Peptides against a protein of PDB entry 3V4L. Designs and how they scored, part 236

Target 1, 386 residues: chain A of PDB entry 3V4L
Amino acid sequence: GQPLAKDKVALLIGNMSYWEHPKLKAPLVDVYELTNLLRQLDFKVVSLLDLTEYEMCNAVDEFLLLLDKGVYGLLYYAGHGYENFGNSFMVPVDAPNPYRSENCLCVQNILKLMQEKETGLNVFLLDMCRKRNDYDDTIPILDALKVTANIVFGYATCQGAEAFEIQHSGLANGIFMKFLKDRLLEDKKITVLLDEVAEDMGKCHLTKGRQALEIRSSLSEKRALTDPVQGAPCSAEALVRNLQWAKAHELPESMCLKFQCGVHIQLGFAAEFSNVMIIYTSIVHKPPEIIMCDAYVTDFPLDLDIDPKHANKGTPEETGSYLVSKDLPKHCLYTRLSSLQKLKEHLIFTVCLSYQYSGLEDTVEEKQEVNVGKPLIAKLDMHRGL

## One batch from the design tools (peptide; made by RFdiffusion4, then SolubleMPNN)

Design b2_p23_6_s3 (from b2_p23_6, 8 letters changed)
Fold by OpenDDE base, seed 4:
Structure b2_p23_6_s3 (fold): chain B 386 residues (1-386), chain A 23 residues (1-23)
Amino acid sequence: as target 1 above (386 residues)
Amino acid sequence: KADVPVPGIITDEEVEKIKKELA
């Protein structure tokens, strides 16, 4: 019969905003599009942008808690990286220049931990450079991997080569994701699907002789990303996994705020990623005596590092949110919280209503504090230990 | 800064050059 997955879980990491390294652009679009495709494949997807070393370690630990016997695990990474001695290193955004293995996450260590979970399938999609880092002299002593015959690596590039992004003026995929997205929904063995993606990349004149997909596999079974999830969660562990995933994706409920002046504001929330949320405010009722009225959000927790210059924008795009703008309500003020992993406490902020009465020159302000608890990934307390 | 492995960037100029070489 067709193989069944006990469950399907994906962790997607896109690192772009490096402190000491060149900034990237493609990971934003690539993580977003891959998230939407994997959701159509019934994956439980955690999608994270711009993680530090500590945040990446915690994201991997939480991902490993979602893995169990017969679960399909997929790890996608887009960002800076290197390969030393056949070990792949994902570079966090806070990595020093030069970075070393001690500053990076080793993919083969993650694979070892996934094998301890007795997973049904382990897929790694690595959209990063595979050049040697000559500044890293560390030889990682990896324990011997178990022979599980359920491992697939899709490397966006061959060993010793670079991965590429196209520097368009607009939003564009990286080269790997550009071809992967067209085939990802196909009901094919994952190694056959990736081989077809490799052929499509090989036909592209932009990538020919520059970037080639490498597939490494020890997959003995005909497993596909389309393989159906085995029915209702039959175990306590499966229920816990489903609850853990649900917690990491729970948005705050939309709120109607009422001010003393008689203005009513709708406060809404949207997820762009598991660690990126958009807050939007709209005036839903205004007394006729009030001529101008705006609802600003302010006084965010300092750990979120929110620049007020990027808050309360008339469009999602002015906040740096280009992907979800079509799904958002129109005629709001928008604020993008891009670092929800950094939230140590409840998300408490102020809604400030600024308004003017007809025939008065002075602006009046009313304020309400809002506590929305821990939104999305902030429920996982990824800062435990900082 | 140390020369660490970084993703390559294909510029718009390079894309347009390749398009002209294929036309």
Scores: peptide ipSAE 0.098, ipTM 0.673, DockQ to the pose 0.876
Fold by OpenDDE base, seed 5:
Structure b2_p23_6_s3 (fold): chain B 386 residues (1-386), chain A 23 residues (1-23)
Amino acid sequence: as target 1 above (386 residues)
Amino acid sequence: KADVPVPGIITDEEVEKIKKELA
């Protein structure tokens, strides 16, 4: 029969806003497009941008809790990285310069932990450099990996080479994702799919002789990303996993706020990533005696690091939201919360209405506090160790 | 800053050079 996945879970990490290293751009689009494709493949996808070392560790730990016997696990990483002694290291955004293995996440350590879960398929898609870091002289004493089947590595580049992004003025994919996205939905054995992606990349004149896809596999079975999820979760663990994932992707409900002046505001929420949410406000009713009114969001939790200068923009693009802008209502004020993983408590903020009456020179303000609970990834409590 | 491994960047100038070499 066709192989069945017990479930399908993916963690996608895109690091671009490095503190001490060159900033990247491709991971934004790559994580977004891959998220949408994996969702069409019935994956439970957690998509995270710009994680610190601590946040990356917690994201991996939460991902490993979603894994179980016969589950398909996919880890995608786009960002800075290196390879020492056949070990791949993902570089967090807070990594020092130079970074070392103690500042980074070892993919082979994650693989070891995935093997302990008896997963039905382990896929690692590593869109990072594979150059040696000569500042890290540490030989990782990795415990011996179990000799298990059903492991697939797709390295965006060969050993000792760089992965490339194209520095376009616009939004563009990295080279690996550019070719991967065109084939990812094909009902093929994952190694065959990746071999076809490697052939397509090999025809690219931009990267010819600079970057080549490397595939490493112990996959003895005909497993595909298209393999159907086995029907209704029969185990308590599968129900808990499904509930945890659903909670981590639950948006706040849209709210209609009514002010004493008779103005009505629609407050809405959209997910860009599991840790990135857009808040939008619109005036849905204005009494005729009110000539002008604006609705601002303010007083966000300090842990979110929201600069008021970047809040309440007339377009999603002015907030740095370029991907979901087509799906958002028009004629709103937009605010992008890009660090929901940092939220320790409920998301409480103020909606401030500033308005003017006909024939009065003075502006009047009314405020309402809004509590939307823990949105998206904030429900997983990724800070449980601080 | 130390010269740690970083992703290669293909510049718009390199892209335009390659386009001209293919034309």
Scores: peptide ipSAE 0.123, ipTM 0.684, DockQ to the pose 0.861
Fold by OpenDDE base, seed 2:
Structure b2_p23_6_s3 (fold): chain B 386 residues (1-386), chain A 23 residues (1-23)
Amino acid sequence: as target 1 above (386 residues)
Amino acid sequence: KADVPVPGIITDEEVEKIKKELA
C-alpha cells in the first residue's frame, strides 16, 4: 500500500538579522515560501525568524514534543552555519564572532533526539555554508546514532563549500529554495525529488562550479512528502500534537473598538510567521463632525523591543512586511511584531485615537487598552527555562 | 575580525555578466 504518515510536522528556522555577522536576506523568502508549500502538503509548520541560541534550543525542544512513532519530521534551516568533522552547526543570531560549537546547535544531536521518537521519516534541509570553522577546534563526541533507514539530508551545498544567495534589489530566494520550490509538491520519493532538484541546479549557469546539492540518505522505503496522514487523530498523542500546534498558530480575533466620540476602529491580526504578527487598524465608522482621525497602537510590552519609528505605518512594506501585504486589508495603519517568542506575559497594548472636530484647531485623543492574550508562538512559553 | 564561514553572494553584476555570456 502507499506509505502513510502518522502525522507530518516541520520546523523552519530562518536566521538573517545577525548581531556580530553579515545580515542575510534569502531566509525571509525561503522560510515563507517553504511554509506555504509544506502547508499544502498537510504539514504542521512552525516557522521562526531570527532566533537566539536559547530560542533555537527551545524551538527544537517544542518540535521534538510534536514528534512520535511514525510521524514525519522535517527540519529546515537557512542562515549562517558550518561543518566540522561531518557535524553541521546552525548559527544563532546572537552568536559571537568568532562562534564555536558551544554557541551553535548541532544538527546531528537533533537527529539523535528525533531517532528516540521512532519517527517514520527524518528530513533535514540545510541551507547554510558547509565550510570548516577553523576557530572551533572542538571535536564533538556525539553518541552513536541508531541505525534507522528513514533519514534524508538535503544539503544546499557540497562539503567545504558555500551556499549562495542572489543579491537582487528585491526579495529573492536562495539558490537551493529557488529549485526546491518548483518540485516540492511532486508525488515522488523524497530522495528522487531531491535528485531532480540537484539536476536542475546543475543545469543552472549561475551555480555551475559554485554550488551543488548533496543528498545523504539511509531511506529504504518509498516515503514522499505527499504521503497522506493516517486517519483522524485517534491517539491521545495525536490529539495533544494537534492541540500544541493549533495553540502555536492561534491569532487573536479581530475586534471592533468603539470610542466616546462615536468613531469605530477595526483592529485586526495577521500571521507572517509563527513568531511574526502584523497588527492593523482601520477606521470603519466616523461621525461627520470629525474631519480627520487616526488610530495608533502603542505601549507594547518591553520584551518585544518595538521601535515606535517602525510602528503605525501606512503600508505593510514600511514595517518590513513584504510577503503578506497582498492578503492584508488596504488603507490601514500597520505594525509588525517580529519577536513574539520573547513575550513572557499577555500582549497588552494601547489603541490611541487622535481626531479633530470640524471648526476646532486642537486634536483630541482617546485611549483604550487591549489585551489579546498570548498570540501564536508566545503560547508555547519558549522562555520557561530561564 | 575572525573570518567565520559566510554565505557567498552572487552580485547583480555577476548575474548580468552570466546573462550576457548566455545570450
Scores: peptide ipSAE 0.121, ipTM 0.689, DockQ to the pose 0.826
Fold by OpenDDE base, seed 3:
Structure b2_p23_6_s3 (fold): chain B 386 residues (1-386), chain A 23 residues (1-23)
Amino acid sequence: as target 1 above (386 residues)
Amino acid sequence: KADVPVPGIITDEEVEKIKKELA
C-alpha cells in the first residue's frame, strides 16, 4: 500500500542578515516559496528568518516537540554553513567571525534527536556551503546514529564546495531552490525527486563545475513528500502537536477602531513568515468635515527594534515586504515586524490618528492603545531561557 | 577578518562572463 504519514512537519530557517558575515538575499525567497509548496503538500510549516544561535536552538526544540512516531520531519536551512568531518553546521546570524561549532547548530545532532522520536521520514535540505572551516578544529564525537532506514539529505552542493546565489537587483532564488521548486510537488519517492533535481541543476551553466547536488539516503521505503497524512488525530499527542503548530500560526483578528472624531480605522494583520508580520491600517469611515486623515502605528515594544522611519509606508514594498504584497489590501499604511521571535510580552502598540478639519490649519491627534496578544511564533516564547 | 566559508555570490559581471564563454 502507499505509505501514510502520521503527520507532516517542516521547519524552514533562512539566515541572511548576518552581523559579522556577508549578507545573503536568496534565503528570503527560498524559504517563502518552499513554505508555500510544503503547505500544498499538507505540511505543518514553521518558517523563520534571521535567527540567532539561541533562537535557532529553540526553533529546533519546538520542531522536535512536533515530531512523533511515524511523523514526517523536514528541516530546510538556507544561510551560511560549513562541513567538518562529515558534520554539517548551520551558522546563526549572530555568529562571531570566525565562527566555530560551539556557535553553530550541528545537523547530525538534530538528526539523532529526530531518530529518538521514531519519525516515519527525516528529510534535510541544506542550502549552504560545505567547505571545511579551518578555524574549527573540533572533531564532534557523535554517537552512532540508529539504523532507521528513513533518512534523506539533499545538499545544495557537494562536499568541499560552495552553494551559490545570483547577485541580482531583484528577488531571486538560490540555485538549489530554483530547481527544487519545479519538482517538489511530484508524487515520487523523495530520493528519485531529488535525483531529478540534481540532473536539472547539472544542466545549469552558471554552477557547472562549482555546485552539484549531493543526495545521501538510507531510505529503504518508497516514501514521498506527497504521502497522505493518516486520518483524524486519534492520540492525545497528535492533538497536542496540532495545537502547538496552530499557536505558531495564529494571526491577530482584524480590528475596527473608532475614534472620538467619528473616524473608523480597519487594523489588519498578515503573515509573511512565522516570525514576520505585516500590520496595515486603512480609513474605512471619515466624517465629511475631516479633510485629511492618516492612521499611524507607533510605540512598539523595544524588543522588536522597529525603526519608525521604516514604519507606516504607503506600499508593502517600501517596508521590504515584496512577497505578500499582492495578498494585502491596497491603499493602507504598512508596517513590517520582522523579529516576532524577540517578543517577550504581548504586542502592545499605539494607533495614532492624525487629522485636519475643514477650515482649521491645526492637525489634531487621537491615540488608541492596541493589545493583540502574542502573534505567530511569539506564542512559543522562544526566549524562555533568557 | 578571517576567511570563513561563505556562500558564493555569482555577480552580474560573472554571469555576463559566463554568457560570453558559452556564446
Scores: peptide ipSAE 0.085, ipTM 0.678, DockQ to the pose 0.879

Design b2_p23_6_s4 (from b2_p23_6, 6 letters changed)
Fold by OpenDDE base, seed 2:
Structure b2_p23_6_s4 (fold): chain B 386 residues (1-386), chain A 23 residues (1-23)
Amino acid sequence: as target 1 above (386 residues)
Amino acid sequence: KADVPVPGVITDEEIAEIEKELE
């Protein structure tokens, strides 16, 4: 019969905004496009941008809680990285310069933990450099991996080589994602699909001699990303997994705020990533005696590190939101919350209405406090261990 | 500053050639 997945879970991490290293651009588009494709494949996708070491550890721990016997696990990483002694290290955004293994996440350690879950398939897609870090002389003593015939590594580049980022003035994919996205939905064994992606990369004149996909696999079965999920969640574990994922992806409901002046504001929320949310405000009703009015959001929790200069923009793009702008309502003010993983408390903020009456020179201000609880990834309390 | 491994960059001209080969 066709192989069945007990469930399908993906963790996608894109690190771009490094503190002590060159900033990247490709991971933004790559994580977003891969998220949308994996959702079409019925994956439960957690998508996270710009994680610290601590936040990456917690994201991996939460991902491992979603894994169980016969579950398909996919880990994608785009960012800075290195490979020492056949071990792949993902570099967090807060990593020092130079970074060492103690500042980074070892992919083979994550694989060990995934093997303990008796997963049906383990896929690693590593869109990072595989150069040696000569500043890290640490030989990681990794415990011996269990022999499981269900592991697939797709390395965006060869051992000792660089992955390439596309430096467009606009939004562009990394080289690996550019070719992967065209084939990802195909009903093929994952190793065959990746081999076809490798052939496509190998035909391109610009990637020849610069970047080649490396596939490492122990996969003995015909497993595909298209494999259907086995039935209704009948197990208690499947119910818990579904509930945990649903909590991490629950947006606040849209609200209609009514001010004393008779202005009505629609407050709405959109997810760009599991840790990135857009707040938008629109004037839905204005009394005729009010000539101008604007609805600003302010007084955010300090943990979110929101710069007021980047809040309340006339376009999503002015907030740094280029990907979801087509799905957002027009003629709003937009604010991007890019670090929801840092939220320890409820998201409480103020909606401030500034307005002017016909024939009065002075602006009037009214304020309402809004509590939307813990949105998206903030429900997982990724900070509980500090 | 220590030269940590950094991704290579493909130029806009190189990308425009890649895109033409994928069409």
Scores: peptide ipSAE 0.122, ipTM 0.717, DockQ to the pose 0.521
Fold by OpenDDE base, seed 1:
Structure b2_p23_6_s4 (fold): chain B 386 residues (1-386), chain A 23 residues (1-23)
Amino acid sequence: as target 1 above (386 residues)
Amino acid sequence: KADVPVPGVITDEEIAEIEKELE
């Protein structure tokens, strides 16, 4: 019969905003595009940008909690990385310079933990450099991997090589994602699909001799990312997994705020990633005596590290949101919350209405505090270990 | 500072060539 997945779960991590290392651009678009494709494939996708070591560990731990017998697990990583002795290390944004294995996540350790879950398929897509780190002499003593015939690695580049970014109009894509996206929806064995992606990369004159896909696989079964999810969640674990995923993707409801001056504001929320939310405000009603009015959001929790200079923009793009801008309502003020994983408490912030009456020179302000609970990934309480 | 391997950048001109090869 056609292989069935008990469920399909993906963790996508894109690290760009490194503290001590060169900033990247491609992970933004690559994580977004891959998220949309994997959603079309009925994956439960958690998409996270710019994680610290601790946040990456917690994201992996939460991902491993979603894995169970016969579940398809996919880990995608885009960011800085290295490979020592056949072990792949993902570099967190807070990694020191130079970084070492103690500052990084070992993919083979994650694989070991995934094998313990008796997963139906383990896919790793690693869009990172695979150069040796000569500052790390640590040979990780990896315990012997279980002999499972369900592992697939797609490395964006060959061993000892760099990955490349395509930069156009301020956005960038990884070369790997550019070719992967065109085939990812195909009903093919995942190793065949990746081999076709490797052929496409090898035919392209610009990628030829610069970047080559490496495939490592033990996959003995004809498993595809298109394999249907087994019907209604029949296990308590499957129900918990569905609830946990739904909880991590629950947006706050849109609110209509009414100010004493008679101005009405619509407050709305959009998810860009599991840890990135856009807040938007719009004036939906103003009295005719009010000539100008704007609705600003302010007083965010300090844990979110919101720069007021990037808040309350006239366009989503001015906030750094280039991907979801088409789905957002027009004529709003936009604020991007890019670090929802840092939120320990409820998201409480102030909506400040600034307005002017006809014939008055002075601007008047009214404020309302808004509590939207824990949005998106903030519901997972990833910080409970500190 | 250790030169962390950074992804290579492909230029807009190079992109336009890639796009033509993928059409």
Scores: peptide ipSAE 0.142, ipTM 0.730, DockQ to the pose 0.448
Fold by OpenDDE base, seed 4:
Structure b2_p23_6_s4 (fold): chain B 386 residues (1-386), chain A 23 residues (1-23)
Amino acid sequence: as target 1 above (386 residues)
Amino acid sequence: KADVPVPGVITDEEIAEIEKELE
């Protein structure tokens, strides 16, 4: 019969905003598009942008808690990286220059931990450079991997090569995701699917002689990303996993705020990623005596590092949100919270209503504090220990 | 700064050159 997955879980990490390294662009679009495709494949997807070393470690630990016997695990990474001695290193955004293995996450260590979970399938999609880092002299002593015959690596590049992004004036995919997205929904063995993606990349003149997909596999079974999830969660562990995933994706409920002046504001929330949320405000009722009225959000927790210059924009795009703008309500003020992993406490902020009465020159302000608890990934307390 | 491995970039200019070579 067709193989069944006990469950399907994916962790997607896109690192772009490096502190000491060149900034990337492609990971934004690549993580977003891959998230949407994997959701159509009934994956439980955690999608994270711009993680520090500590945040990446915690994201991997939380991902490993979602893994169990017969679960399909997929790890996608887009960002800076290197390969030393056949070990792949994912570079966090806070990595020093030069970075070393001590500053990075080793993919083969993650694979070892996934094998301890007795997973049904382990897929790694690594959209990063595979050049040697000559500044890293560390030879990681990896314990011997178990022979599980359920491992697939899709490397966006061959060994010793660079991954490429296309520098269009607009939003563009990385080269790997550009071809992967067209085939990802196909009901094929994952190694066959990736081989077809490799053929498509090899036919493209932009990539020919620059970038080639490398597939490494020990997959003995005909497993596909399309494999159906085995029915209702039969175990306590499966219920816990489903609850843990649901917690990491719970948005705050939309709120109607009422001010003393008689203005009513709708406060809404949208997820761009598991650690990126858009807050939007709209005036839903205004007394006729009020001629101008705006609802600003302010006084965010300092750990979110929100620049007020990027808050309360008339469009999602002015906040740096280019992907979800079509799904958002129009005629709002928008604020993008891009670092929800950094939230140590409840998300408490102020809604400030600024308004003017007809025939008065002075602006009046009313304020309400809002507590929305821990939104999305902030429920996982990824800062436990800082 | 040390030369660490960094992703390559294909520019719009390089794309336009490749497209012209295909015409």
Scores: peptide ipSAE 0.144, ipTM 0.731, DockQ to the pose 0.845
Fold by OpenDDE base, seed 5:
Structure b2_p23_6_s4 (fold): chain B 386 residues (1-386), chain A 23 residues (1-23)
Amino acid sequence: as target 1 above (386 residues)
Amino acid sequence: KADVPVPGVITDEEIAEIEKELE
């Protein structure tokens, strides 16, 4: 029969806003497009941008809690990285310069932990450099991996080579994602699919001799990303996993706020990533005696590090939201919350209405506090160790 | 700053050639 997955879970990490290293751009689009494709493949996808070492560790721990016997696990990483002694290291955004293995996440350590879960398939898609870091002389003493015939690595580049970032003025994919996205939905054994992606990349004149996909696999079974999820979760663990994932992807409900002046505001929420949410406000009713009114969001939790200069923009793009702007209502004020993983408490903020009456020179303000609970990834309490 | 491994860069000119090959 066709192989069945008990469930399908993916963690996608895109690191671009490095503190001590060159900033990247490709991971933004790559994580977004891969998220949408894996969702079409019935994956439970957690998509995270710009994680610190601590946040990356917690994201991996939460991902490992979603894994169980016969579950398909996929880890995608786009960002800075290196390979020492055949071990791949993902570089967090807060990594020092130079970074070392002690500041980074070892993919082979994650693989070991995935093997302990008796997963049905382990896929690693690593869109990072594979050059040696000569500043890290540490020989990682990794425990011996179990011999499992269910591992697939797709490395965006060959050993000792760079992955290339596309420095487009616009939104562009990295090279690996540009070719991967066109084939990812195909009902093929994952190693065959990746081999076709490698052939497509190898035909491109600009990547030829610069970047080549490397596939490393022990996969003995015909497993595909298209493999159907086995029907209704029969185990308590599967129910808990499904509930935990659903909580991490639950948006706040849209709210209609009514002010004493008779102005009505629609407050809405959209997910860009599991840790990135857009808040939007619109005036849905204005009394005729009010000539002008604006609705601002303010007083965000300090943990979110929201600069008021980047809040309440007339377009999603002015907030740095280029991907979901087509799906957002028009004629709103937009605010992008890009660090929901940092939220320790409920998301409480103020909606401030500033308005003017006909024939009065003075502006009037009304305020309402809004509590939307823990949105998206903030429900997982990724800070439980701080 | 130490020369840690960083991604290579493909230029806008190089991208325009890639896009033209994928059309």
Scores: peptide ipSAE 0.137, ipTM 0.725, DockQ to the pose 0.547

